# Peptides against a protein of PDB entry 3T6J: the designs that were tried, part 139

Target 1, 375 residues: chain A of PDB entry 3T6J
Amino acid sequence: PIVESYIGFIESYRDPFGSRGEFEGFVAVVNKAMSAKFERLVASAEQLLKELPWPPTFEKDKFLTPDFTSLDVLTFAGSGIPAGINIPNYDDLRQTEGFKNVSLGNVLAVAYATQREKLTFLEEDDKDLYILWKGPSFDVQVGLHELLGHGSGKLFVQDEKGAFNFDQETVINPETGEQIQSWYRSGETWDSKFSTIASSYEECRAESVGLYLCLHPQVLEIFGFEGADAEDVIYVNWLNMVRAGLLALEFYTPEAFNWRQAHMQARFVILRVLLEAGEGLVTITPTTGSDGRPDARVRLDRSKIRSVGKPALERFLRRLQVLKSTGDVAGGRALYEGYATVTDAPPECFLTLRDTVLLRKESRKLIVQPNTRLE
Target 2, 372 residues: chain A of PDB entry 3T6J as posed
Amino acid sequence: PIVESYIGFIESYRDPFGSRGEFEGFVAVVNKAMSAKFERLVASAEQLLKELPWPPTFEKDKFLTPDFTSLDVLTFAGSGIPAGINIPNYDDLRQTEGFKNVSLGNVLAVAYREKLTFLEEDDKDLYILWKGPSFDVQVGLHALLGHGSGKLFVQDEKGAFNFDQETVINPETGEQIQSWYRSGETWDSKFSTIASSYEECRAESVGLYLCLHPQVLEIFGFEGADAEDVIYVNWLNMVRAGLLALEFYTPEAFNWRQAHMQARFVILRVLLEAGEGLVTITPTTGSDGRPDARVRLDRSKIRSVGKPALERFLRRLQVLKSTGDVAGGRALYEGYATVTDAPPECFLTLRDTVLLRKESRKLIVQPNTRLE

## One batch from the design tools (peptide; made by RFdiffusion4, then SolubleMPNN)

Design b2_p17_2_s3 (from b2_p17_2, 9 letters changed)
Fold by OpenDDE base, seed 3:
Structure b2_p17_2_s3 (fold): chain B 375 residues (1-375), chain A 17 residues (1-17)
Amino acid sequence: as target 1 above (375 residues)
Amino acid sequence: MLTHIAGGEPLPVVRAP
């Protein structure tokens, strides 16, 4: 439909246990011009799913063609406006019935409005490139995040009748080399099992899919980027993610050892993964600002994205998926909370960096709900 | 499931009269 809406208890981000939905609703109109690139992405989705770093046995048995539409939001009621949405939130329904993706185009447009002088934590040489390609790179990231992130992966399930949706004798866990030893039982869901880490973990998986697949030439081609432009889009997308990982520290509460935002926690985890990869891929350097106060710079070596970054992300992303598929809460929690832990240990000294992030905090952006007019 | 902008914090909605 040209006008789209939803309303109800949809997203569980506000529930500490990831179970109870927040009441949310929106009304939006379809932007046909901006939807074309997402339609092309959908057309390639089945093939791109095969590029994900897990065995086909851990992917959906049957590809169900989803909808993907760019929307201009007219009204939104909720705790915040997203850049993109993937629904329904039930993995079983996504696997059996399909799903829908939307990009909130006018929300993205607001997000892209950045003044160079206010852009924090980047090297001067990267600022102009970042400003130029932030929008396009984020379009790529949102598309991949929703469609191939949230829209990918299989949960191993034993139903109420005792039947499995996978072959117990032949399916092998790629991390252990052994047969599958855990799965979701009847009545168990992703959210019910992984609880407090479910939302952030899934966002981390989806963001990682975006970074991983944006390296694929076909993806950039779908979005109309080739040659040097494609490489710049890739670079800025990865740069944006590592920067976001630093910015994420704003949303950590040291006194409570708690994260207040699932996506930002996810981005911090990704930053930690890429830092762990080493080899000069990512560097965070404390500096002094022009005001004489603490500052920092994030540097990403573009020449090492494919050689160092991709393999590190591949291994991590595969582990995320395998643990999710098998319902291995203990393993999943150990992995994710390990990367999500914020300490002041050297060399990064993240708690100290957090103080810098807070010091350099930008003003909160606001969106004013628009009207439509006939001309 | 949602995707938030790189700034991380969901954008508050302000209604203009």
Scores: peptide ipSAE 0.032, ipTM 0.686, DockQ to the pose 0.387
Fold by OpenDDE base, seed 4:
Structure b2_p17_2_s3 (fold): chain B 375 residues (1-375), chain A 17 residues (1-17)
Amino acid sequence: as target 1 above (375 residues)
Amino acid sequence: MLTHIAGGEPLPVVRAP
């Protein structure tokens, strides 16, 4: 088998300032069949990047073809095992040297062994569809998240010699209509500037890219979905995200006004964006469970994904990218923390919903590292 | 950067005995 590994101080999710890497390492085997699907996605990446809702001036100047591999993890040393990876984490290196994407296929398989009777917060009519398409939709989401999420966008930089990597006279900020007024200076990085929000903000951007681009027929075709199946995959992907936004409340600590998980915070932010869009796109309804205790239902109107959801996500995603590209920490923090704030204000009453989420919480899953043999 | 499974924290990894 083809074996891949990496090791080092790589991910900074456990650092409150997003700067210090946690020691991590894995050994994995390449899944050739699944890797072939991601290779097709890579082949389309340059064209798909043009579909993102920002001007080409905010995208990388030169497309660097990355690798994308599906891996079955044999051993993982770290605080947790991811579903996907994009490395390196430095945006400057991604822009100049390229990057690699990985999907941890066997991790995904374990995570989605959900029993129907234990599936929380969905309407009964959605449960069977959700169970059927959760795996496939997440493959799409992970692929887009890593390759076109983390792998997209440009940071505007002034180097140590005073030279800019963009034309100051001609590049226009699409949000303000003005010339670019801020950028990264020599020695400044995404993590160093955005600090406490950097990890979650970037995850939010990547997740948003996944939702946005999964609407593109070419993406679904690459993964082998057409017609009604493609539409169901889209629906379940979006439904999974809004459900995740509700589940995210488990990872908020009201007493400390902080989040304990960057990805879940990101998913909550996306939920807030889609709720703000209104028009019946997303509805969270408190209910009473069969046990007589509090419950909730998340509803996503399929017919409004393209008409209401996509435009809302487009605007939000563009703002995320523009603020990231320009190094506008004040604007970025205001935007992101605004959506990440958890209150008990009506109509959502998120703090009350959090109690419901905690009440319905599933037991923490453990992954036992597999063994392999030649047969 | 990583993608984590929706609905929870990254899953702890335990090596089989």
Scores: peptide ipSAE 0.056, ipTM 0.688, DockQ to the pose 0.389
Fold by OpenDDE base, seed 5:
Structure b2_p17_2_s3 (fold): chain B 375 residues (1-375), chain A 17 residues (1-17)
Amino acid sequence: as target 1 above (375 residues)
Amino acid sequence: MLTHIAGGEPLPVVRAP
């Protein structure tokens, strides 16, 4: 078998300032069959990058073909085991040297296991569809998230010699209509500039890319879905995201006004964006469970994903990218923290919903790592 | 950068003997 491993100070999610890496390592075996799907996605990546909602001037100048591999994890050492990974975590290196993507296939497989009776916050008519397509939709989302999410976008930089990696005279900020007024200086990085919001902001951008591009027929075709199946995968992917946004409230600490999980904060932000879009796209309804205690239901109108959801996400995603590219920390923080704010204001009453989420919290799952034996 | 599953809390890893 082909064995892959990495070890070192890699991820910075446990650093409040998003800068200091946590020591992490894994050993895994390549799943060749599953990797083939991601290889097809890689083959289409250059074309799909053009579908993202920002000008080419905000995309990488040169496409560097990355690796994308599905891995079956044998051992993982760290604070948490992910479903997917994009490395390195330095934007400058990703732009100049390239990057690698991995999907932790057997981790995803464990995550696919959902019992219908334990599935919270969904309408009954959505549960069977959700269970059926959760796995496939995860594959799509993870692939897009890593490859075209984390793998997309350009940082505007002035190097130590004073040279810019963009044309100051011709590049226009699509949000303002003005020339570029801010950039990264030598020694400044994404994490150093955006600090406390950097990790969650980037995860939000990547998740948004996944939702946005999964609407493209070519993406679904790459993963082997066509017709009604493709539409169901799209629906479940979006439904999963809005549900995750509600579940995210578990990871908010009201007393400290902070989030304890970057990805869940990101998913809450996306939920807020889609709620703001209105027009009945997303509805969260407090209910009473069969036990007589508070419950809730999330509803996503399938027919409004493209007409309402996509445009809302497009605008938001473009803003995320523009603010990231220009190093506009003030604008980025204002935007992101605005959507990440949790209050009890009507109609959503998120703090009240948080109580419901905590009440309905499932028991934490355990992943038992496999062992290999020579026979 | 990594992706956690949408189900919520990161899963603890237990190594089997």
Scores: peptide ipSAE 0.046, ipTM 0.685, DockQ to the pose 0.383
Fold by OpenDDE base, seed 1:
Structure b2_p17_2_s3 (fold): chain B 375 residues (1-375), chain A 17 residues (1-17)
Amino acid sequence: as target 1 above (375 residues)
Amino acid sequence: MLTHIAGGEPLPVVRAP
């Protein structure tokens, strides 16, 4: 078997300031079959990057072909096991040296094991479809999230010598129509500037890239989905995201006005964006469960994903990228925290919904890592 | 950077004996 591993202070999600890495490590075996799909995705990455809703001037100047491998993890040491990884976490290195992506395939497989009777917040009509396509949709989402989410976008930088990595005279901010007015100075990083929102903001951007690009037929084709299957994968991917946005409320602490998990905060933000789009795209309906206690249902109108959802996400995603590229912390914080705010305002009444989410909370999942043998 | 599955909390990893 082909074995991959890493070890060190890698991810900073547990640092409130997004700076200090947690010590972690893994040993994994390459899943050749799934890796082949990701290789095809990599081969199309340069083209797909052009489909993202920002000008080329906000994208990396030179595409550096990354590695992307699907891995079956044998052992993982850390506070939690991810579904996907993009490294390095240094923007300068990503821009100059490139990056590597992995999907932890067997982690995703465990996530696929959803019991229908325990699946919360979905309409009955969606449950079977969701169960069927959750796995495949996750593969798509993780691939896009890591490769084209985290792997996309340019930071505008002025180096220590005063040189810019962009043309100040010609590059235009697509949101304002003006020249670039802010950038990262020497020594400033994404994390240092955006600090408390940096991780969640970036995850939100990456998740949004996944949702946005999964609508592209070429992406689905790469993963082997065509026709009705492709449409179902798209639907379930989006449905999963809006459901995740509701589930995210578990990780909000009202008393502290604080989010405890960056990815879940990001997913809530996306839910808010899609709810704001209106037109019946997403509906969250409080209900009463069979036990007589509060419940809820999330409905996504698949017919409105492209007509309503995509444009809303496009605008939002562009704003995220522009604010990130320009180092506009004030604007970025205003945008992101605005969508990340949890109130009990109607019609959603998110604080009330949070109580429902907590009531319906599933037991914490445990991943048991077995021994592997060759047969 | 990481992607976590829906349900968002880091999943505890337990090694089988």
Scores: peptide ipSAE 0.048, ipTM 0.690, DockQ to the pose 0.392

Design b2_p17_2_s4 (from b2_p17_2, 10 letters changed)
Fold by OpenDDE base, seed 3:
Structure b2_p17_2_s4 (fold): chain B 375 residues (1-375), chain A 17 residues (1-17)
Amino acid sequence: as target 1 above (375 residues)
Amino acid sequence: ALTHLAGGEPLPVVRAP
């Protein structure tokens, strides 16, 4: 078997300022069969990057073919096991040297294990479909999230010599219609500028890329889905995201006005964006469970994904990228914290919904580190 | 590494007995 490992100060999610890495490490074995799908995705990556909703001037100047492998993790030391990884975390290095993507396949398999009777916040008619397609849809989402989410976009930089990596005279900000007015100076990084929102903001961008690009027929084809199956995978992927946005409320601390999980904050932001789109796309309905206690249902109108959801996500995702590229911390913070704000304002009453989410909280999943052998 | 956490929450690692 092919063994892969890494070790060091890598992820900064536990640092409130997004700068200091947590010491972590893993040992994993390459899953050749699952890696084949990701290799096909890599082969289409240069074309798919052009489908993202920002001008080419906001994308990498030169495409660098990344590695993408599916791994079965044997041992992981850290505060949490990811489903996917994109390294390095430095945007400048990603742009100039390239990057590597991994999907932790056996971690995903554990995440897919759901008992129908314990599946919360879905309509009964969606439960079987959700169970059937959660795994496949998550494979699509992880692939897009890592490769084309974290692996996309350009930072505008002025180097130590005063040279720009973009043409100041010709590059136009698509949101303002004006020339670029801000950029990263020498020594400034994504994390150093965006600080407390950097990790969650970037995860939100990556998740949004996944939802946006999963609508593309070529993506579904790469993963082996066509016709009705492809549409079901899309539906379940979007449904999973809006459900996750509701579940995210568990990780909000009202008393401190803070989020304890970057990815869950990101998913709540996406839920807010899709709710704002209106037109019946997403509906959250408080209900009463069979036990007589509060419950809720999330409904996603399948017929509105492309007509309502996609345009809303397009606009939002473009704004995220433009603000990231230009190093506009004030604009980025205003946008992101606006959507990340949790209040009890009607009609959603998110603080009340949080109580429902906590009441219906599922048992935390555990990963037992496996053994393996050659037969 | 920028990571996508399965299920949105960190998965605790337990060593097999």
Scores: peptide ipSAE 0.050, ipTM 0.699, DockQ to the pose 0.501; fails the geometry check
Fold by OpenDDE base, seed 4:
Structure b2_p17_2_s4 (fold): chain B 375 residues (1-375), chain A 17 residues (1-17)
Amino acid sequence: as target 1 above (375 residues)
Amino acid sequence: ALTHLAGGEPLPVVRAP
């Protein structure tokens, strides 16, 4: 078997300031069959990057073909096991040296196991479709999230010698119509500048890329979905995200006004963006469960994903990227914290919904590391 | 960077005996 591993102080999700890495390491075996799907995505990556809603000047100057591998984890040392990885975490290195993507295939397989009777917050009519397409939609989302989410965008930098990695005279900020007015100076990084919001903000950007690009027929084709199946995968991917945004409330601590999980915070932000789009795209309805206790239902109008959802996400995603590229911490914080704020304001009443989410909380999953041997 | 699956906290990993 082909064995891959890494080790070190890699991920900073547990640092409130996003700077200090947690010790992590794994040993995994390459899943050749699943890796072949991601290689097809890599082959289209350069073209798909052009579909992202920012000018080429805000994208990497040169496409660096990344590696993308599906891995079956044998052992993992860390606080948690991810579904996918994009490394290195330093944007400058991603721009100049390239990056590697991995999907932790056996982790995904475990996560796909959903019992219909335990599936919360969905309409009954959506449950069977959700169960059927959750796995495939996750494969699409993880692939896009890692490769084209974390793997996309450029940071504007002035180096220690005063040289810029962009043309100050010709590059225009698409949000302002003006020349670039801010950038990263020598020694400044994404994490050092954006600090407390950096991890979640980046996850939000990556998740948004996944939702946005999954609408592209070429993406679905790469994963082997066409026609009605492709549309169902899209629908379930978006439905899963808006549901995840509701579930995210579990990871908010009202007393401390903080989030305990960066990805879930990101998903809540996306939910807020899609709710703000209005027009009946997303609806969260408080209900009463069969047990007589509070419940809720999330509804996504399939017919409005492209007409309402896509434009809203496009605008939001572009803003995320522009603010990231320009190192505009004030603007970025204002935008992100605005959407990440949890209040009990009508009509959503998110703090009240949080009580419902906690009441309907699913059991924590445990992953048992496998054993393998050659026979 | 890494992606955690929807629906919860990072999944704890326990090694089987």
Scores: peptide ipSAE 0.069, ipTM 0.709, DockQ to the pose 0.403; fails the geometry check
Fold by OpenDDE base, seed 1:
Structure b2_p17_2_s4 (fold): chain B 375 residues (1-375), chain A 17 residues (1-17)
Amino acid sequence: as target 1 above (375 residues)
Amino acid sequence: ALTHLAGGEPLPVVRAP
C-alpha cells in the first residue's frame, strides 16, 4: 500500500483572524481506483481553469500541475476531518511552487451514511435520488473544490522592489471596466488582508467553483457520468449545496452575529445567492412535520440550474475572484457579509428557519478508525 | 491546506477497539 501522511500547523479555521494554524496530522492509504478519476481531472485542469468566469489575467500566469490523490484515512488527529485538502495554504507557494490535493474518500463515505427516514429538509421525491447520488456528486464537488477552487486565481502583487506581477496599463477589471486600482503590497497576504472573512470567503469561492464547473460535461465524463446519470449528479450536487446552506444556520450564533464554521457560512452565502436569483430556482418552505413540530423543505428546480443558477453563480463567482485578486477588502466584505447576514426578514425568515434546523438537528456522527492489514 | 469539510461539522475520530 502507498501511505500518505502530513503533520503540522496547517488549518487556520479555528483562528478568528485566519492566521494561526491548528496542529494536525493524518495517516492514510492511497485508494488507487478513486485516485485515477482525480488524475484525469488534473489532466484536464489547465483547460478547465479557462472555463472559470474571469479573464486569464486574473488566473495564474503559469499552470503548475498539481498532484491529486484519493485517500482512505486510517487516523486523523485534529479538531475536524475534512473531505478534501489542498496544500499548502500559502498562496505564494501555490502560485510559484504548486500544490497537492487529496480527497478523503472514506470520510465522505461516513458522511453519506444517512438513513432515508432521517434525511431532513428534502422533498420525498428527492430523497431517493439524493441518497443514491450524494456520494458520487460529492466526489465531483470535492475534486473541483480542491483542484480548481483553491487551485485557481491570481493575486495581484506589488513586490518589495515596486514591480507588479501584472501589466497595470493593460489589465482591466471585468467588473468595473477600469484599470486595476488595488493590489497586495509586499508582505500582504490573502489572510492578512481579508482576516475574519478570509477562510469562509475562500471556501465560498471554492464551493462556487465546484457548482459552476460540475455543469461542464467534461467534468462529469471524467468521473464516469453520462446522460441521465450526469444530470442527476448535477442536480444532487446543487441540491446538496442548497440544503447545506439551510443546515448552515446551526453554525450561526445570532447573539454574537457570528459564524462558527467557515464552510457552512460559505454554503449559506451560496444559498442566498441562488435564492436571490429567483425565478423559482430555489424554494424553502416551512412545513409541519409528522410530529407536529416545525419542519422545512428545500426545493431546487432542476430545469433552472443552467438557465438561472449558473448565470447567478457566474456573476457572483467572478466578483469573488476579482475582489480577491485586487485585494479589495472593502468591496469583498461588503459583498460577502451582505450575503452572510442572517435576519428574520421575509420571505425566508432565516432566524425562524434556524430554530427549525436546530429542532431537526441530527446526532453527531463519530468516525471510527478502521483496521487494515496487508494481503 | 484549505479543507472541504464533508458535513460542515468537525467529525471526531474514535479509534476502533
Scores: peptide ipSAE 0.039, ipTM 0.688, DockQ to the pose 0.474; fails the geometry check
Fold by OpenDDE base, seed 5:
Structure b2_p17_2_s4 (fold): chain B 375 residues (1-375), chain A 17 residues (1-17)
Amino acid sequence: as target 1 above (375 residues)
Amino acid sequence: ALTHLAGGEPLPVVRAP
């Protein structure tokens, strides 16, 4: 078997300031069959990067072909097992040296196991479709999230010698129509500047890239989906995201006005963006469960994904990238914290919905790590 | 590493005996 491992101070999710890495390590075996799909995605990455909703001047100047593998984890040491990984976490190194993507395939497989009777917050008509396509849609989302989410975008930098990595006279901010007014100085990083919002903001950008690019026929073809199956994968991917945005409320602490999980905060932000788009794209309806207690249903109108959802996500994703590229912490914080705010304001009444989410909380799954034996 | 968490919920990991 092909064995991969990594070890070190890598992820900063447990640092409130997003700067200090947690010590983490794993040992895994390469899944060759699943890795082949990601290799096809890598082969198309340079072209797919051009489909992202920002000017080429906000994308990397030189495409560096990344690695992408699917791994079956044998041992994992850390606070939590991810579904996917993009390393290194340093944007400067990603731009100059490249990066590696990993999907933790057997972790995803465990997450796919959902019993229909335990599936919360979906309409009955969506449950069977969701169960059928959750796994495949996750593979698509993880691949896009890691490779083209975390692997995309340029940071504008002035180096120690005062040189810029962009043309100050010709590069235009697509949001303002003006020249670039801010950038990263020497020694400044994404995490150091954006601090408390850096991790969640970047996850939100990556998740948004996944949703946006999964609409592209070439992406679905790479994963082996065509026709009605492709449309169902798209629908379930988007449906999963809006559902996840509701589930995210579990990880909000009202008394402290804080989020306890960066990815869930990101998913809530995306839900807010798609709700703001209006036009009946996303609907959250409070209901009463069979037990007589509060429940809720999330509905996504599949016919409005491209007409309403895509444009809304495009605008939002472009704003995220522009603010990231320019190091505009004030603008970035205002945007992100605005969407991440949880209130009980009508019509959504998110604090009330949070109570419903907590009432319907699923039992935490336990992942038992495998061992290997010589036969 | 930037990580994607499946389902968004932290899953407790138990090592098989």
Scores: peptide ipSAE 0.039, ipTM 0.687, DockQ to the pose 0.499; fails the geometry check

